Peptides against a protein of PDB entry 7RZF. Designs and how they scored, part 33

Target 1, 358 residues: chain A of PDB entry 7RZF
Amino acid sequence: PFQEEHLKQLYKIVPIKDIRNLYVTFPIPDLQKYYKSNPGHYLGHLIGHEGPGSLLSELKSKGWVNTLVGGQKEGARGFMFFIINVDLTEEGLLHVEDIILHMFQYIQKLRAEGPQEWVFQECKDLNAVAFRFKDKERPRGYTSKIAGILHYYPLEEVLTAEYLLEEFRPDLIEMVLDKLRPENVRVAIVSKSFEGKTDRTEEWYGTQYKQEAIPDEVIKKWQNADLNGKFKLPTKNEFIPTNFEILPLEKEATPYPALIKDTAMSKLWFKQDDKFFLPKACLNFEFFSPFAYVDPLHCNMAYLYLELLKDSLNEYAYAAELAGLSYDLQNTIYGMYLSVKGYNDKQPILLKKIIEKM
Target 2, 358 residues: chain A of PDB entry 7RZF as posed
Amino acid sequence: PFQEEHLKQLYKIVPIKDIRNLYVTFPIPDLQKYYKSNPGHYLGHLIGHEGPGSLLSELKSKGWVNTLVGGQKEGARGFMFFIINVDLTEEGLLHVEDIILHMFQYIQKLRAEGPQEWVFQELKDLNAVAFRFKDKERPRGYTSKIAGILHYYPLEEVLTAEYLLEEFRPDLIEMVLDKLRPENVRVAIVSKSFEGKTDRTEEWYGTQYKQEAIPDEVIKKWQNADLNGKFKLPTKNEFIPTNFEILPLEKEATPYPALIKDTAMSKLWFKQDDKFFLPKANLNFEFFSPFAYVDPLHSNMAYLYLELLKDSLNEYAYAAELAGLSYDLQNTIYGMYLSVKGYNDKQPILLKKIIEKM

## One batch from the design tools (peptide; made by RFdiffusion4, then SolubleMPNN)

Design b1_p10_3_s4 (from b1_p10_3, 8 letters changed)
Fold by OpenDDE base, seed 1:
Structure b1_p10_3_s4 (fold): chain B 358 residues (1-358), chain A 10 residues (1-10)
Amino acid sequence: as target 1 above (358 residues)
Amino acid sequence: GKSSGERVRE
């Protein structure tokens, strides 16, 4: 564990690549023994959430952050780190203190709401799906991975241990949240803007950096982070598949799509899967409009329409992606194209959401 | 990057 002298430090780092990143790091206990409850995963899921009322949503709305990752990372023996990492905009680089304030406001919201069993259940269900349909790893890589995991898990659980959540432990969630405090923070800012402003060089890679103590006033501001009414827990993910039934191959199944509906307004082609045998489907829709590409104005209007439509669907995009669903909307010379892909069980829900916004 | 509760990949 870091000693007190290593806490409340700010590192300004000069990258080789033109990147702008913020790392907010908290030393936490080793959570490996708690793999059945995985409190770090629970917190990473919430802090890293991208839906409405999330930390990322607020930071994006201000134009300060592009992407956010939250989660646990392995450290040295006997401790881990919880890291919140964001990709900074040029403007965000000027507002790092405020960004971190928002992080602590979100963490404070999590404390106020307390651990939610339904969130744990969603994490459990998502992990179960990921495990069930995990691609077969190559034997050599798989063997090496198993060998590493055997150090941490019983042999009987090695195959499932990374994915299987079994125990809701609100006490452990609260324990980790208690470590996510300003007095326990290490901050690293990565930007080329620090070039020529550094006073230290890392011995191994020659990375230039400056180390500074975070002022007590700033720590106090973060400690006094209030509840921000813009932060909300995510809604339930309605896209998580629960039915994985694979329908039997029909005797008359063709190797090519068959026309199953032919009307004046629509044609429908269908092909049953005869190769993959997964509970997945691809829905492809081509829309034809005589007005889509009549002139540059109509073309631009069609473009803007799809951009607005995509924007209106952003609230569902992340939840769908987590659940293994995706959609694509594209302009075509004849109109537009819609594709919905992934697990078939909840595709109708996503499709309905898309159509309702059209 | 997907802020999945996944381990922060190096």
Scores: peptide ipSAE 0.031, ipTM 0.670, DockQ to the pose 0.515; fails the geometry check
Fold by OpenDDE base, seed 2:
Structure b1_p10_3_s4 (fold): chain B 358 residues (1-358), chain A 10 residues (1-10)
Amino acid sequence: as target 1 above (358 residues)
Amino acid sequence: GKSSGERVRE
């Protein structure tokens, strides 16, 4: 366990690559024994969420952060870390204290709302889907992974323990949240801007860094993080598949797409899967407009339209991705192309959302 | 954001 002297520290690190990153790290107890409830995963799901009202959404809106990752990481024996990692913009590098304040505001929101069983259920369902359709890993990698897992899980649970959540433990969620406090923080900022400003060198990789104590005033500022009304829990993910039925291959199934609808306004081709037998589908739409490429103005308008459409769909993109759905929108010389891919069960919902925004 | 289970590829 880190002693008090190792807490409330700031590390300024010079990278080899031109990257700007912020790591906000919290020492937490070893949660391995709680794998059935996995409170760290619950918190990582929320803190790392990318939907409206998320931490990332707010930090992006300010132009400070591009990406965010939240979750638990294995530490040495007897402890773990919870880490919030963000990719910083140039402007974000100047606002690290405020970024961290927002992190604590979001954490405070999670404390105020309390543990949500429905969120746990979504995590459970998502993990179940991931487990069910996990691709066969390469045998060597799989064996090594299993061997590692055997150190932590009973043999009978080794295959499922990483994926199957079984117990909602709000007490453990609160316990982990209680560790996510400013007095328990270690901050690392990675930027080339620290070149020539470091006084230490790491022994293993030769990484140059400077270590500083975080001022008590800054710690107090973070401790007094209020509720920010912009932060909200995510809405329920409506894209999580629940039906995995595979329809039998039709007798008239063709090896190539067959024209099943031919009208003045539309043609439809269909091919049933005869190879993979997965509850997945690919929907591809090509829209034709005589105005799409008639002149530069129309081309630019069509481009702008799709950019705006994509932007309007961003609120669904993350939730869809989590649920194993994706979409693509592209301009064509004749109009527009739309693709929806993934689990077939909730594709109609995503398609409807796209069409509603068109 | 990656949920906690995805190894931060160092």
Scores: peptide ipSAE 0.034, ipTM 0.680, DockQ to the pose 0.287
Fold by OpenDDE base, seed 5:
Structure b1_p10_3_s4 (fold): chain B 358 residues (1-358), chain A 10 residues (1-10)
Amino acid sequence: as target 1 above (358 residues)
Amino acid sequence: GKSSGERVRE
């Protein structure tokens, strides 16, 4: 366990590359034995969520952060870390204390709401999907992976332990959440702006850094983090597939797309999968407009329209991605291209969402 | 995004 002297520390680190990163790290107990419930996964899912009301959404809205990653990381034997990592904007670099305050506000929201079984169930379902359709790894890599896992899991569970959640353990979620406190924090800021302002050099890589104690006043501010009304739990992910049925190959299945609908306004081509036999589909739509590229003004308007449309769909994009669905919108010289890809079961839902925003 | 705690498998 980190001694008290290692807690409440700020590290200012000079990178080689022009990057700006913030790492907020919490030492946590070793959670390996709790793999069936995986409380760290639960918290990482929520803290790292990118939907409306998420930590990232708020920090992005402030212009302080571009990306956010949250989750558990293996430490040395007997302990782990929970890390929240963000990519900082130039403005965000000036607001690190406030960014961390927002992190603790979100954590406080999680405390206030308590563990949610439905969220656990979604995590379970997502992992089950990932497991079911996991690509076969190369045997050597797979064997090495299995060998490593055998040190931690019973033989019968080695194949499933990383994916299959079995037990909802709100007590363990609360236990981990209780470790995510300001008094237990280590902060690292990575920025070239610290060049010439460091007094230490890391032994292994020669990285220049400065270590400072976080002022008690700052810790207290974070400890007193209130509920920020902008933070909300995610809504239920409506894109998680539940039907994985593979339809039988039609007797007249063509090796190439066949024209199955031909009207004055639309043509539809269809090809059944005859190779992969996955419950996935690709929907491709090409829209033609005589006005799309008539002049530079129309081109710019079409571009702006798609940018706005994409922005309006951001609320669904992350949830869809988690569920193995994706969409793509592109301008074409003739109009617009839309693609929806992934598990076929919930594609109609995503397509409907896109159309509703158009 | 969620950091899948890639267990640094030694």
Scores: peptide ipSAE 0.038, ipTM 0.676, DockQ to the pose 0.224; fails the geometry check
Fold by OpenDDE base, seed 3:
Structure b1_p10_3_s4 (fold): chain B 358 residues (1-358), chain A 10 residues (1-10)
Amino acid sequence: as target 1 above (358 residues)
Amino acid sequence: GKSSGERVRE
């Protein structure tokens, strides 16, 4: 267990690579015994969420952060960490205190809203989908993984324990959330900007760093984090598949895409899956425009258009990705290419969202 | 994103 002296510390670390990262770490109890409820997973899902009203969404809007990861990590024996890690922009490096304030504001929002059973249910459903369609891992990796898991789970649950959420435990969620406080924080900032400003060297890798106590005034500022009205719980993930029906292979199924629709404005090819038998589909759309590549200006405009479109779709992309859906948009010499891949059940929803933004 | 609680095997 970290002693009090190890809390409220700031580490300034010089990386070898040109990276800017912030790690906000909280020591938490070992949650392994609570694998059926997995309160750390619940909190990681929300804190790491990328939808509207999320922590990341706000930090991106400020231009401070590119990416965010939130979740539990194993620590030393009998101890875990909850870590919020962000990739910092150059501007974000100047606003680390404010970034962390926003983290605590989001955490405060979670406290105010309390544990949500529907969020737990989504996590459960997502995990169930992931488990159901988990690709057969390579035997060596699988066996080694199982051997490791056997130390933590009953043999009968080894195959499911990582995925199976069974118990909604709001008390445990609140317990973990109560550990996510400024008085329990360790902060690490990784940046080359600290080169020549360090006074310690890590013993194992020779990493240069400086350790400082976080000022009490800063801790108090974080402790007094109010509710930020920009933070909202995510909406329900509309992309979670519920229908996994696989249609029987048609007798006339062709090994190659067959033209099933031919109109003046569109051609449609279809190939039924004859190999994988998964409730998945790949929808590929090629759009042709005579203006797309007519000149450099139009080409650049088309590029910019897609970049803006992708940016506008980011809020949906995350939820879709969690649900095993993805999309791709690319410029082509003839126009645009759109691909929607994953579970077929909710593909129409994602496609509609894309088209509505186009 | 969510960190997959991949147990860092020490």
Scores: peptide ipSAE 0.045, ipTM 0.681, DockQ to the pose 0.239; fails the geometry check

Design b1_p10_4_s1 (from b1_p10_4, 3 letters changed)
Fold by OpenDDE base, seed 5:
Structure b1_p10_4_s1 (fold): chain B 358 residues (1-358), chain A 10 residues (1-10)
Amino acid sequence: as target 1 above (358 residues)
Amino acid sequence: MPMDFMKYTE
């Protein structure tokens, strides 16, 4: 485990690739034995959330961060790490202290709200869906993976242990959250801007870096992080499927899409799945407009319209994705194309949201 | 996203 001398350290690292990354790392206890509750996944789900009021949403709004990943990572025997990793913009590279402040503000919000059983339940449900409808893996890779994890899980649970949550443990969530403090932080900034400003070389890969102690005043600023009223817990994910019924094949089911509706304003083709038998559907809509491609102005207006529409749907995109739903919007020479894919149960909800924005 | 997000989407 890291000693005090290893904490509150800043590493400035020169990458080979032109990347800008920030890693905020916290040493945490080994959580492997708590796989049935998986408190690290709970926290990773919230910290890594991308919806309104999330850490990422706020950092993106400031133009500092492009992407965010949060969660537990395996360490050596007897300990793990919790890591918040962000892709930095050029502007974000100048605001690393403020970015980390926002991280601690969000963590403080999580402390203030306390563990939420409904969030755990959503994680449980999502993981159960993922397990139930998991795609087939290549046997060789799958066997090797299973063989590896047999060291960590009972034989009877080896297939389910990584997916099926069984126990809500608010005490463990709080325990991990208590480790996410400024006094326990290790910060790494990865940027080519540090080239020529380093004084150390990593032994294994020859990576150039500089190590500095984080000033006590900065640590104190992070310790005094407020709740920041912009941060909110996510709303309940309305897209999580609950009905997985597979309808029987129709007697007249054809191997090709059949025209089931033909009107002056619309045509509808339908094909029942006769191959995969999954509770999934693909909805494809083509909208026709004589104005879509009449001249360059209209073409650009149609493009701008779709960009605005996509932007307006961002609030649902992440929640839908988590629930195994996706949508796509594209301009065509004839008008617009919309696709909705994934579990069929909540597709009408997502479709309604799209249409309401349109 | 959570660090293990892909684990649960595959």
Scores: peptide ipSAE 0.029, ipTM 0.643, DockQ to the pose 0.177
Fold by OpenDDE base, seed 2:
Structure b1_p10_4_s1 (fold): chain B 358 residues (1-358), chain A 10 residues (1-10)
Amino acid sequence: as target 1 above (358 residues)
Amino acid sequence: MPMDFMKYTE
């Protein structure tokens, strides 16, 4: 376990690859025994959220961060880590202290709002879907994984333990949040910009690094992180599927798409799934416009339109992705192409939102 | 995204 001397440390690390990363790490208790509530997953879901009002959204708006991952990581026996990892821009590398301040502001927001049962329920539902419709893995890898998991879970639960949430434990969420404090932080910055500025070498891989104590004034600054009004909890994810009914095969089902609607303005083809029997669908739309490719100006306008449309849909993209939905928009020589894929239950909701932005 | 997100999306 980490002693006080191991906390509030900054590591400047020289990578082999040209990467810029920030790791903000907190030691936490071993949460393995709490797998039925999985408070680390709850916090990772929120801290790692990419929607409006999220930590990532704010850091991206400032041009400091490209991607963000948050969650628990296994340590040695008896302890774990909670890690917030971000991909830094060149500008972000200059604002690491401010980035971490924003992290603590978001954590403070989570403390202020308290544990939300509805968020837990969403996590539970998402994990249940993932378990139910999990793809087949390679037997060798799967067997090895299960063998490893048997050390942690009862035999009866070994298949479900990593997925199925059973208990909402706000006390455990608060307990983990209480560990996410500046006094417990370990910071690692990975950048080639530290080349020639290091004084230590890691024994196993020869990684060059410098270790420094984080100044008390910086720790205090993070401890005094206020509520940033830009941070908000995510809205409820309306794309989470709830209906998984497989419709019976139609009597007239054809092995190929059949034309089921033919009008002056539209044609519709339909093919029922007769092979996979999954509660999923693929919706493909081709929109035709005589103006889309008539000249270079119109072509560029159509392109710009689509880019703007994509940008306007970003607020839904993450929530849809979490729920197993995806969409794609492309320019064509005839106009535009739209594809919506995933669980069929909530596809109409996503489609409606796309159309409303069009 | 959450760190364990990929485990559920495979």
Scores: peptide ipSAE 0.027, ipTM 0.625, DockQ to the pose 0.179
Fold by OpenDDE base, seed 1:
Structure b1_p10_4_s1 (fold): chain B 358 residues (1-358), chain A 10 residues (1-10)
Amino acid sequence: as target 1 above (358 residues)
Amino acid sequence: MPMDFMKYTE
């Protein structure tokens, strides 16, 4: 574990690639033994959330951050790290202190709200779905992976331990959250803008960097992070599938889509799955409009319309993705194409949301 | 995203 002298440090790192990243790292206890409750995953789910009221949403709204990843990472034996990693914009690189302040404001919000059993239940359900419908892996790679994790899990649980949550442990969530404090922080900023401004070289890879103590005034500023009213817990994910029933294959099932509805305004084709036997569906819609591509102006208007529509649907995109649903909207020379894919159970909900925004 | 998100999407 890091000693006090290794905490509250800032590292300015020169990358080989043209990237701008911020790593906010907290030393935490080894959580491996708590795999049945997985408090690190709970916190990673919330801190890394991309929906309305999330940390990422606020940082994006300010134009400082493009992407955010939060979660636990293995360290050396006996300890782990909790890391919040963001992709910085050029402007964000100038506001690192404020970005980190917002991180602590969000963490403070999590403390104020306390552990939520419903959030744990969603994580449990999502992981159960992921486990149940996991794709086949290459046998060699899978065997090697399983052999490796046998060091951490009982033989009877080795296949499920990384997925199936069993216990809601608010005490462990609070314990980890208590480690996410300014006095326990290590900050790394990765940018080519530090080229020629470094004074140290990493021994193994030759990475150029500068190490500085974070000023006490900055630490105090982060310690005094107030509740920011823009931060909210996510809403319940309405897209999580609960029905996995697979209908039996019809006796007269055709190998190709059959026309099942033919009207003046619409044609509908249907093909039952005879190959995969998964509780998934693909809904594809082609909308025809004589105005979509009549001239360059209409073409551009149709393009802008879809971009605006996609933007208006961003609030659902992340929750749908987590639940194994996706949608796609494209301009065509005839009009517009819409696809909805994934678990069939909640596809009607997502489709309804899309249509309501159209 | 959570850091372990990829673990559940593979």
Scores: peptide ipSAE 0.029, ipTM 0.638, DockQ to the pose 0.180
Fold by OpenDDE base, seed 3:
Structure b1_p10_4_s1 (fold): chain B 358 residues (1-358), chain A 10 residues (1-10)
Amino acid sequence: as target 1 above (358 residues)
Amino acid sequence: MPMDFMKYTE
């Protein structure tokens, strides 16, 4: 476990690859025994959220961050870490202090709102779906994994323990959230810009780094993080499937797509799944326009249209992805291609949103 | 993304 001397430290690390990363790490208690409530997952879900009002959305809007990952990470026996990791832009590298301030502002927002049972329920439902429809893993890897986790979970729960949430524990969420404070922070910045500015070498890999104490003034600035009105809890994820009914195979089911509708304006092909028997569907739409590729101007307009459309749909993309839905939009020489894939239950909702933005 | 979610997608 890190002692006080190891806290409030900044590490400037020189990577081999041209990468820019920020790691904000908090020591937290060992949460293994709380796997049924998994408070770290709850916090990781919110901190790592990518929807409107999220930490990432704000940091992206400022041009400082490309990606964000948040969650618990295993440490040694008896302790864990909560880590917020971001991919920095060149500009973001200059604003690390402000980025971390925004992190603490978001954390403060979570404190102000308190634990939300509906968020826990969404996590529970998402994990249940993931468990139920989990793909087959390579036997060797899976066996090794199971053997490893047998040290942590009862035999009867070993398969479910990493997925199935059972208990809403707001007290544990608050407990973990209380550890996410500036006085407990360890910061690592990874950038080639630190080349020639380091004074230490890591023993195992020869990584060059510099260690510095974070100034007390900076810690105080983070401690005084206000509520940033730009941060909001996510809205309820409307794409989480609830109906998993698999329709019986039709007697006349063909091994290839059959034309089921033919009109002057549209043709519809259908193929029922005869192999996987999953509550999933693939909806593919090809839109034809004689103007889409008639000249360079129209081609560029069609391209711009799709870029704008994608941008207008970005608010749904993350929530859909979490729920096992995806969409794809592409320009074609004939017009436009749209694909909607995933659990069929909420595909109509996503499709409707796409069409409404079109 | 949540870090633990990535663990299951890799």
Scores: peptide ipSAE 0.024, ipTM 0.639, DockQ to the pose 0.214

